# Peptides against a protein of PDB entry 3T7K, part 145

Target 1, 248 residues: chain A of PDB entry 3T7K
Amino acid sequence: KAEKILARFNELPNYDLKAVCTGCFHDGFNEVDIEILNQLGIKIFDNIKETDKLNCIFAPKILRTEKFLKSLSFEPLKFALKPEFIIDLLKQIHSKKDKLSQININLFDYEINGINESIISKTKLPTKVFERANIRCINLVNDIPGGVDTIGSVLKAHGIEKINVLRSKKCTFEDIIPNDVSKQENGGIFKYVLIVTKASQVKKFTKLINDRDKNETILIVEWNWCVESIFHLNVDFTSKKNVLYQKK

## One batch from the design tools (peptide; made by RFdiffusion4, then SolubleMPNN)

Design b2_p22_2_s4 (from b2_p22_2, 11 letters changed)
Fold by OpenDDE base, seed 1:
Structure b2_p22_2_s4 (fold): chain B 248 residues (1-248), chain A 22 residues (1-22)
Amino acid sequence: as target 1 above (248 residues)
Amino acid sequence: SYKKRIEEELKKAEEYEKLLSS
């Protein structure tokens, strides 16, 4: 069926997209449409796997979903596109009135607002955002909204190697892990990095660390600090936004 | 239509974002 529909076109584009969707197309596509997309070099996956070499995200706008955040870790992310790309494409293909012998849809017309070439270019870097920031090991409170698995998965995709989950009410100093990074000459390394949700946790962890490991560097942030860092593919240590406690 | 479904899915995604930002 798809071949018959596409036969009216003299030449078919190859978009070479390996994509996931978030905030759109949750129910997928009908059999004919998925085959059409496949013939146009658009392959849509249900889940993110490294082996699939994903290069594209479809979303209506910038979202804080796991898929969207992880898409910024693709190597590289080639395109972040609005779902209207697919809608308009399929509409043109199914149109009986359109005597067009060629599909004329440009990917660049459907870019997600806020994902610019500067962001795309950073996905070509050989390192991940938290790797560049010398954050290898973090402490994460277990009561974080969204759950430690989702948050942890996003953080790992962006270069964090070890995530230590803290039981916030029961944890002691011995449960807190240091950020074990080799002192490279070119950047401030925080010995303790923590993601917390409440002011009471800040007070608790600062006390525990300062009482047992005096004069060490501490960074305590909210999840939003991580999200902003991901959206910019850069950690700005000069910003106090979403930083709850910092000791250099 | 795909458009209508996208609008519904966007609302769900926005609700999820609110949960993660709270």
Scores: peptide ipSAE 0.257, ipTM 0.854, DockQ to the pose 0.915
Fold by OpenDDE base, seed 2:
Structure b2_p22_2_s4 (fold): chain B 248 residues (1-248), chain A 22 residues (1-22)
Amino acid sequence: as target 1 above (248 residues)
Amino acid sequence: SYKKRIEEELKKAEEYEKLLSS
């Protein structure tokens, strides 16, 4: 069926998209539309796997979903597109009225607002955002909204190697892991990095660390600090936004 | 329509974001 539909076009584009969707197309596509998209070089995957070499995300806008945040770790992310690209494409293909000899849909007309070329270009870097920031090992409180698995998965996609989950009410100093990175001369390396949810946790962890390991560097942040860092593909250590405690 | 479904899915995504930001 798809071949018959596409036969009316003299030339078919090859978009070369390997994509996931977030905030759109959760129900997927019908069999004919999937086949059409495949013939146009558009492959849509249900889940993110490194082996699939994903290069595209479809979303109506910037979202804080796991898929969207992880898409910024693609190597590279080539396109972040609105779902209207697919809608308009399929509409044009299924249209019987327009004796269109060619498909006239340009990917660049469907870019997600706020994902600019500067962000896209950073996904071509050989390193991940937290790797560049010298953050390798973090402590994460167990009561974080969204769950430690989801948050941890996003952080790992962006270069965090080890995530230590802390039982906030029961943890001791011995449960806190250091950020095991070699001291580079010019880069502020924090020995202890923690993601917390409450002011009481800040008070607890600062006391535990300062009492047992005096004069060490500490960074305590909210999840939003990580999100902002991901959206910019850069960690700004000069900003106090979403930083709850910092000792240099 | 795909458009209507997108609007519904966006709403769900926004609700999820609120849960993560809260």
Scores: peptide ipSAE 0.259, ipTM 0.854, DockQ to the pose 0.864
Fold by OpenDDE base, seed 3:
Structure b2_p22_2_s4 (fold): chain B 248 residues (1-248), chain A 22 residues (1-22)
Amino acid sequence: as target 1 above (248 residues)
Amino acid sequence: SYKKRIEEELKKAEEYEKLLSS
């Protein structure tokens, strides 16, 4: 069926997209449309797997979903596109207008607002954003909205190697893990990095650490600090935004 | 239509984001 529909075109573009969708196309596509997209070099996957070498995200806008955040860890992310690309493409293909010898849809016209070439270029770097920031091991409170599994998965995609989950009400100093990174000449290394949700947790953890490990460097942030770092593919240690406590 | 579905999905995604951001 798809072949018959596409036979009217003399040449078909190959978009070479391996994509996931977020905030769009949850119900998927009908069999004919999937076949059409496949013939145009557009493969859509349900979930993110490293083995699939994904290079594209479809979303209506910048989202804070797991898929969107993880898409910025693709190696590289080639395109971040609005779902209208697929919609317009399929509309053009299904249109019975005899005169269209070619598909005239440019994917560059459908870029997600706010995902610019600067961001895309950073996905070509050999390191991940938190790796570049010398953050390898973090502490995460167990009561974080969205759940430790989702948050942890995103952080791991962006270079965090070890996530220690803290039971906020029951944890002691011994439960807090250090950020075990070798001293690199360039950039501040925080011995303790924590993601927390409440001011009471800041007070608790700062006290626990300062009482037992004096003069050590501490970074306590909100989840939004991580999100902003991911969206920019850069950690700005000069910014106090979403930083709850910092000791250098 | 795909458009209507996208709008519904976006709404769900935004609701989920609120949960993640709260």
Scores: peptide ipSAE 0.253, ipTM 0.852, DockQ to the pose 0.883
Fold by OpenDDE base, seed 5:
Structure b2_p22_2_s4 (fold): chain B 248 residues (1-248), chain A 22 residues (1-22)
Amino acid sequence: as target 1 above (248 residues)
Amino acid sequence: SYKKRIEEELKKAEEYEKLLSS
């Protein structure tokens, strides 16, 4: 059926998209539309897997979803597009009225607002954002909204190798892991990096660390600190936004 | 229509974002 529908076009574009969707198309596409998209070089995946070499995300806007945040770790992310791209494309293809010799849909017209070329270009870097920031091992409180699995998965996609989950009410100093990174000449390395949710946790962890390891560097942040770092694909250590405690 | 579904999905995504931002 898809072949018959597409036969009316003299030339078909190849968009070369391997994409996931967030905030759109959760119910997927019908079989004919999937085949049409495939013929146009658009392959949509349900989940993110490294082996699929994903290069595109569809979303109506910038979102804080797992898929959106992870898409910024693609190597590279080539396109971040609004779902209207697919809608308009399929609409044009299914249209019986127009003697269209060619599909006239340009993907560049459907860029997500706020994802600019500067962000896209950073996804071509050989390193991940937290890797560049010398954050390899972090501590994450177990009561974080969204769950440790989701948050942890996003952080790992962006270069964090080890996530230590802390039982916030029961943890001791011995449960806190250091950020095991080799000293580099340039850039602040924090020995202890923690993501917390409450002021009480800040007080607890600062006391535990300072009492047992008095002269060490500490960074305690909110989840929003990570999100902002991901959205910019850069960690700004000069910013105090979403930083709850910092000791250099 | 796909358009209507997108609007509904966006609302759900926004609700999820609120949970992650709180």
Scores: peptide ipSAE 0.259, ipTM 0.855, DockQ to the pose 0.938

Design b2_p22_3_s1 (from b2_p22_3, 7 letters changed)
Fold by OpenDDE base, seed 2:
Order: structure tokens, then sequence, then C-alpha cells
Structure b2_p22_3_s1 (fold): chain B 248 residues (1-248), chain A 22 residues (1-22)
């Protein structure tokens, strides 16, 4: 069916998109529209897998969803597009106006606000955002909203190698893992990095660490610190926003 | 086409609610 619909065009673009969707197209596409999109080089996947070599995300705006946050770890993310791209494309294709020899839809007109070329360019870097920040091992409290699996999966996509889940009520100093990074000369390395949800956890963990390892560097942040770092594809250690405790 | 537009509006609302929970 798709071939008959597309036969009216002399030339078809190949968009070369391997995409996931978030905040749009939950019910998916009808069979004909999937076939049309596939013939235009637009392949939509339900889930993120490294093997699929995903390069695109569809979303109405910047979102804090797992898919959106992980899309910024694509190698590279080529396009972050509004769902209106697909809508307008399919409208043009299903139009009965005989005289359209070409599809006149430009990808750049559908860029997600706030995902600019500066962000896209950083996805071409050989390192992940937390890897560049010398954060490889993190402690995560077990009572984090969104759950440790989702949060942990996002953090791993962005270069966290090891996530240690802390039982906030029962944990001891021995349960806290160090951020074991080789001393690279030029970066403030925090020995202990923790994501917490409550001020009481800050007091607990700072006491546990300072009582046993008094001279060590500590970074305690909220999840929002990680999110902002992902959205910028840069860790700003000068900002105190979403930092609950810092000892250099 | 109208289907897809409605789905976007409904999913955007759900995504915004989810963002408030995180």
Amino acid sequence: as target 1 above (248 residues)
Amino acid sequence: MEKYKKEIEEELEKAEEYEKSL
C-alpha cells in the first residue's frame, strides 16, 4: 500500500533516522504509515538498544523521561525532533495534490527547543559526560523517586561504570564505595559521590565518611544535578545548584 | 492524522506529570 502512495513522488528523501519516541506516538503508527516511514529511511524503535545504533529522538519538548535522558548518550545523537515532523510529513504524503514531485519537509525546522547544535556536537565526543567529569563510581540511595533501576540505567548510559545502592536507613560506612578514578592531574576528583533525596541523608553520610575518612573529598547531590549535567552534556563543578554538600 | 495529534497532547500531559514525580 505504501508503494502506491509514494509512487507519485519522483524522488524520495532518505532521512536515515533510527529513532525512539517519548511523550508522543504511544499507540504507534498504522501499518501503512510505518511502511511509508521505513521507505523514507525513518525507523522507529520501541526501546533503546545499543545494537540499533539509534541517532534520533522524537519528543514535543525536553523531557526528563528515561528515553530522553538516554538519547543524549547516543553516539552521536544526530537529531532531536518534534513529532510534528512526522505529522507534517505524513500529511504531505497522504495529500491528493498531484503536483508535488518532491517531499518538502526540512528536519531543521522541527528541532526540539533547547537541543541545539552545541548539545548535538557534544554527543560526538569520545567520552560520556560523567566520564569527562571523573565520576565512575556513585552511591545512590534506595528511596530515590523513579527507582534505582531507571536512574541507574540513565547514569550508566552517561558513563557511570558502577552504581552502589545504599539502604539509607541501614547503611554503614563500609557500604559506601569510593569513586575509584586514577588521579588525572587536571580535575578535582571526589572520592565519594552520592545522590540523595533528603537533608537527613546528607547529615548521615557526611558523618559516616568524616568519622572514618576525615580528609577525603565528598560530593553529595540531588538527582536534578545529574539531569542538568545531562541536558548540558557538561558537569559544572562551579555551580552549587542541586549540590547538597561539597568538600574539596 | 488527528489521532496522532491527540496522542501527543495526552502523552505530553502524562510526561509532565511523570517529570513532577521525579
Scores: peptide ipSAE 0.217, ipTM 0.826, DockQ to the pose 0.869
Fold by OpenDDE base, seed 5:
Structure b2_p22_3_s1 (fold): chain B 248 residues (1-248), chain A 22 residues (1-22)
Amino acid sequence: as target 1 above (248 residues)
Amino acid sequence: MEKYKKEIEEELEKAEEYEKSL
């Protein structure tokens, strides 16, 4: 069916998109529209898998969803597009106006606000954002909103190798893992990195670490610190925003 | 086409509610 609909065009674009959707197209597409999109080089996947070599996200705006945050780890992310791209494309294709010899939809007209070329360019870097920040091992409290699996999956996509889940009420110093990074000359390496949700956890973990390992460096942050670092594809250690405790 | 537009609005609202809860 798609071939007969597309046969009215003399030339078809190849968009070369391998995409996921978030905040749009939950019910998916009908079979004809999927076939049309496939003929235009647009493949939509339900889930993120490394093997699929995803290069695009569809979303109405910047979102804090797992899919959106992970899309910034694509190698590279080529496009972050509004769902209106697909809508306008399908409208043009289903139009019975005989005078359309070509599909005239430009990807650049549908960019998500706030995802600029500077952000896209950083997805071409050979390293992930937390890897560049010398953060390999992180401690995560078990009572984090969104759950440890979702948060952990996002952090791993962005270069965290090891996530240690802390039982916030029962944990001891021995449960806290160090950030095992070789001393690189160019950057303050924190021996202990923790994501916490409450001021009581800051007091607990700072006491546990300082009583047993008094001279070591500590970074305790909120989840928002990680999110801001992902959205910028850069860790700013000069900023105190979302930092709950820092000892250099 | 109208279906897809309505779905976007409904999913955007859910995503915004989720973001406020975090």
Scores: peptide ipSAE 0.214, ipTM 0.825, DockQ to the pose 0.835
Fold by OpenDDE base, seed 3:
Structure b2_p22_3_s1 (fold): chain B 248 residues (1-248), chain A 22 residues (1-22)
Amino acid sequence: as target 1 above (248 residues)
Amino acid sequence: MEKYKKEIEEELEKAEEYEKSL
C-alpha cells in the first residue's frame, strides 16, 4: 500500500535514521506509515539496544526520560528531532493535492531546542561523559526516585562501569565502594562518588567516610548533577550546582 | 495525523509527570 502512495514522487529521500521516540508516538504508527517511513530510510525502534546502532531521538523537547538521556550516549547521535518532522513528512506524503515531484522536508528545520551542534559533536568522542570525568564506580542510594535500575541503566550508558546500591538506613562504611581509577594528571579524581536524595544521607555518608578514611576525596551529588552533565556531555567540576558535598 | 498530535500532548503530560517522579 505504501508503494502506491510513494509512486507519485519521482525521487525519495533516504534520511538514514535509526531512531527511538520519547514523549511522542507511544501508540506507534499504523502499518502503512511504518512502511512509508521505512522506504524513506526512517526506522523506529521501541527500545534502545547497542546492536541497533541508533543515531536519532524523536522528542518534543529536552526530556529527563531514560530514552532521552540514553540517546545522548549514541555513537554518534546524528539527529535529535521534534516529532513534527514525521508529522509534516507523512502529511506531505498523504496529501492528494501536492503535485510535488519531491519530498521537501529538511531535517535541520526540526532540531530539538537546546540540542545544538556542540552537543552532537561530543557524541563523536571515543569516550563517554563520566569516563572523561574519571568516574567509573559510584554509590547510589536505594531510595532514589525513578529507581536504581533506570538510573543505573542511564549511568552505565554514559560510562559508569560499576554501580553500588546502598541501603541508606542500614549501610556501613564497608558497604561504600571506592571509585577505582588510575590517577590521570589532568582530572579531579574523587575516591568516593555518591548519588543521594536527602540531606540526612549526606550527613551519614560524610561521617562514615571521614571517620574511617579522613584524607580521601569525596563527591556527593544529586541525580540532577548527573542529568546536567549528560545534557552538556561534560562534567563541570567548577560548578557547585546539585553538589551536596565536595572534598578535594 | 490528528491521532499523532493528540498522542504527543498526552505523552508530554505523562513525561512531565514522570519527570516529577525522577
Scores: peptide ipSAE 0.215, ipTM 0.825, DockQ to the pose 0.885
Fold by OpenDDE base, seed 1:
Structure b2_p22_3_s1 (fold): chain B 248 residues (1-248), chain A 22 residues (1-22)
Amino acid sequence: as target 1 above (248 residues)
Amino acid sequence: MEKYKKEIEEELEKAEEYEKSL
């Protein structure tokens, strides 16, 4: 069916998109539209898998969804596009009125606001954002909104190797893992990195660590610190935003 | 086409509600 619809065009673009969608197209596409998109080199995937070599995200705006946050870890992310790209493309293709010899849709007109070339360029770096920040092992409280699996999956996509889940009410010092990174010449290494949800946890963990390991470096942050670091593909250790406790 | 537009609006609302919970 798609071939008959596309036969009116003299030349078809190959967009070379391997994409996931978030905040759009969750019900998928009809069979004909999937076939059309595939013929244009646009492949939509339901889930993120490393093997698929995904290079695109469709979303109406910047979102804090697992898919959106993970898309910033693609190698590289080529495009972050509004769903209107697909809508306008399919609309042009299904239009009977326009004897269009060519599809005239520019991908750059559909960029998600706030995802600029500076962000896209950082996805070409050989390292992940938390890897560059010397954050390899973190402690995560078990009562984090969104759940430890979702949060942990996003953090791993961005270079955190080990996530230790803390039972916030019952944990002891022995339950807290150190951030085991080799001393690199350039950059502050925090021995203990923790993501927490409330001020009482800050008081608890700072006490536990300082009572047992008095002279060590501690970073305690909110989830928003991680999100902002992902959106910028950079950890700003000079910023106090979403930092609950820091000891250098 | 109108189906996809409506879905985007509904899914955006759900995503924004989810984000408020995080």
Scores: peptide ipSAE 0.216, ipTM 0.824, DockQ to the pose 0.903

Design b2_p22_3_s2 (from b2_p22_3, 11 letters changed)
Fold by OpenDDE base, seed 2:
Structure b2_p22_3_s2 (fold): chain B 248 residues (1-248), chain A 22 residues (1-22)
Amino acid sequence: as target 1 above (248 residues)
Amino acid sequence: MKKYIEEIKKELEKAEEEEAKL
């Protein structure tokens, strides 16, 4: 059926998109529209898998969803597009009125506001955002909103290798893992990195660490610190925003 | 066609609220 619909076009673009959707197309597409999109080199996947070599996200705007946050870890993220791209494309294809010999839709007209070439270019870097920040091993409190598995999977996508889950009420100093990174000559490495949800946890963990491992470097942040770092694909260690405790 | 596009647009407005925000 799709072939008959597309036969009116002399040439078909190949957009070469391997995409996920977030905040749009929840009900998916009908079989004909999926086939049409596939003929145009647009493949939409339900879930993120590394094997699929995803390069695109569809979303109405910047979102704090798992899919959106993980899309910024794609290698590279080529396009972050508004759903209107697909809508306008399908509208043009299904239009019987237009004697169109070619599909004339430019991907650049549908960019998500705030995902510019500066962000896209950083997804081409050989390293992930937290890897560049010398953050390899973190401690995550078990009461984190969104759950440790989801939050952990986002952090891992962005270069965190080891996530230690802390049982905040029961944990001791021995439960806290160091951020085991080789001292690179350039940049302050924090020996202990923790993501916490409460001021009481800051007080607890700072006490535990300072009592047992004096003079070590500590970074305690909120989840929002990680989100801002992901959205910028850069860790700004000069910012105090979402930093709860820092000892250099 | 108009109905189909209007349905998709209404679905888009709802879908933004359904996914878990982290």
Scores: peptide ipSAE 0.314, ipTM 0.833, DockQ to the pose 0.318
Fold by OpenDDE base, seed 3:
Structure b2_p22_3_s2 (fold): chain B 248 residues (1-248), chain A 22 residues (1-22)
Amino acid sequence: as target 1 above (248 residues)
Amino acid sequence: MKKYIEEIKKELEKAEEEEAKL
């Protein structure tokens, strides 16, 4: 069916998109439309897998979803597009009125607001955002909203290798893992990095660490610190935003 | 076509509610 619909065009664009959707197209696409999109070089996947070499995200805006946050880890993310791209494309293709010999939809007109070329360019870097920040091993409290598995999966996509889950009420100093990073000359290395949800956890962990490892560097942040770092594809260690405790 | 687009737009509004915000 798709071939017969597309046969009215003398030339078809190849958009070369391997995409996931977030905040849009939950019900997916009908068989004809998915075949049309495939013939235009647009392949949509239900889930993120590294093997699929995804290069695109569809979303109405910047979202705090697992898919959106992980899309910023694509190698590279080529395009972050509004769902209107697909909608307008399918409208033009299904339109019987337009004697258009060509599809006149430019994907650059559908960029997600706030995902600029500077963000896209950083996805071409050989390293991930937390890797560049010398954050390899973190401690994550078990009461994190969204769950430790989802949050942990996002953090791993962005270069964190090891996530230690802390049972906030029961943990001791021995349960806290160090951030095992070799001293690179460029930038502050924190021996202990923790993501926490409550001020009581800051007091607990700072006491545990300072009582047992008195002179070590500590970074305690909110999840929002990670989100902002992901959205900018840069860790700003000069910012105190979402930093709950820092000892250099 | 209009109905399909309105359905997609309605689905877009619902979609923002179903995905967990992190």
Scores: peptide ipSAE 0.312, ipTM 0.833, DockQ to the pose 0.349
Fold by OpenDDE base, seed 4:
Structure b2_p22_3_s2 (fold): chain B 248 residues (1-248), chain A 22 residues (1-22)
Amino acid sequence: as target 1 above (248 residues)
Amino acid sequence: MKKYIEEIKKELEKAEEEEAKL
């Protein structure tokens, strides 16, 4: 059926998109439209798997979803597109009135606001954002909204190798893991990196660390610090935004 | 065509609400 619909075009573009959707197309596509998209080199996947070599995200805007946050870790993210791209494409293809010899839809006209070429270019870097920031081992409180598995999965996608989950009420100093990164002379390497949800956790962890390891570097941040770092694909250690405690 | 666009727009609005915001 899709072949018969597409046979009216002399040339078909190959968009070479391997995409996930977030904040759009929850009901999916009908079988004919999936096949049409596939013939145009647009493959939509339900979930992110590294094996699929995903290069595209469809979303109406910048979202704080697992899929969107992970899409910024694609190697590279080629396109971050509004769902209107698919909608306009399918409309043009299903239009009986237009004796269009060609599909004339430019991907660049459908870019998600705030995902610019500077962000896309950073996804071509050989390293992940937290890897570049010398953050490989973190401590994450167990009461994090979204859950430790989801948050942990996002952080791992962005180059955090080890996530230690802290039971905030029961944890001791011995439960806190160091960020084992070789001291680079020019980078603010923090021995202890913690993501917390509450001011009481800041007080607890700063006390535990300072009582046992007084001279060590500590970074305690909110989840929003990680989100901002992901959205910029850069960690700004000069910013105090979403930093709850810092000891250099 | 108009109905399909409006349905997709409504689905898009619902879709923004259903996914967990981290």
Scores: peptide ipSAE 0.310, ipTM 0.831, DockQ to the pose 0.346
Fold by OpenDDE base, seed 5:
Structure b2_p22_3_s2 (fold): chain B 248 residues (1-248), chain A 22 residues (1-22)
Amino acid sequence: as target 1 above (248 residues)
Amino acid sequence: MKKYIEEIKKELEKAEEEEAKL
């Protein structure tokens, strides 16, 4: 069926997209449209798997979803596109009125607002954002909104190797893991990195660490600090935004 | 055809609300 629909075009573009969708196309596509998209080099996946070598995200705007946040870790993210690209493409293909010999849809006309070439270019870097920031091991409180598994999965996609989940009510100093990064000469390595949700946790963890390891560097942040770092593909250690406690 | 595209557009408006915001 797809072949008969596409047979009216003299040439077909190959978009070379391996994509996931977020905030759009929850019901998926019908079998004919999936086959049409496949013939145009557009493959849509339900879930992010590293083996699929995903290079595209479809979303209406910048979103704080797991898929969107993880898409910024693609190697590289080639395109961040509005769902209107697929809609207009399928509309043109199914149109009986327009005797179009060619599909004329440019990917660049459908870029997500705020995902600029500077962000896309950073996805071509050989390192992840938290890896570049010398953040390898973090402590995450167990009461984090979104859940430790989802949040942890996003953080791992962005170069955090080890996530230690802290039971905020029962944890001791011994439960807190150090950020095991070799001291590189460039200042900014924190021995203890913690993501917390409450001011009471800041007081608890700062006391536990300072009482047992008095002279060490500590970074305590909100989840929003991680989100901003992901959206910029850069950690700004000069910013106090979403930083709850910092000891250099 | 118009119905199909309009249905997809309506589904897009609903889909923004269903995924968990982190």
Scores: peptide ipSAE 0.312, ipTM 0.834, DockQ to the pose 0.318

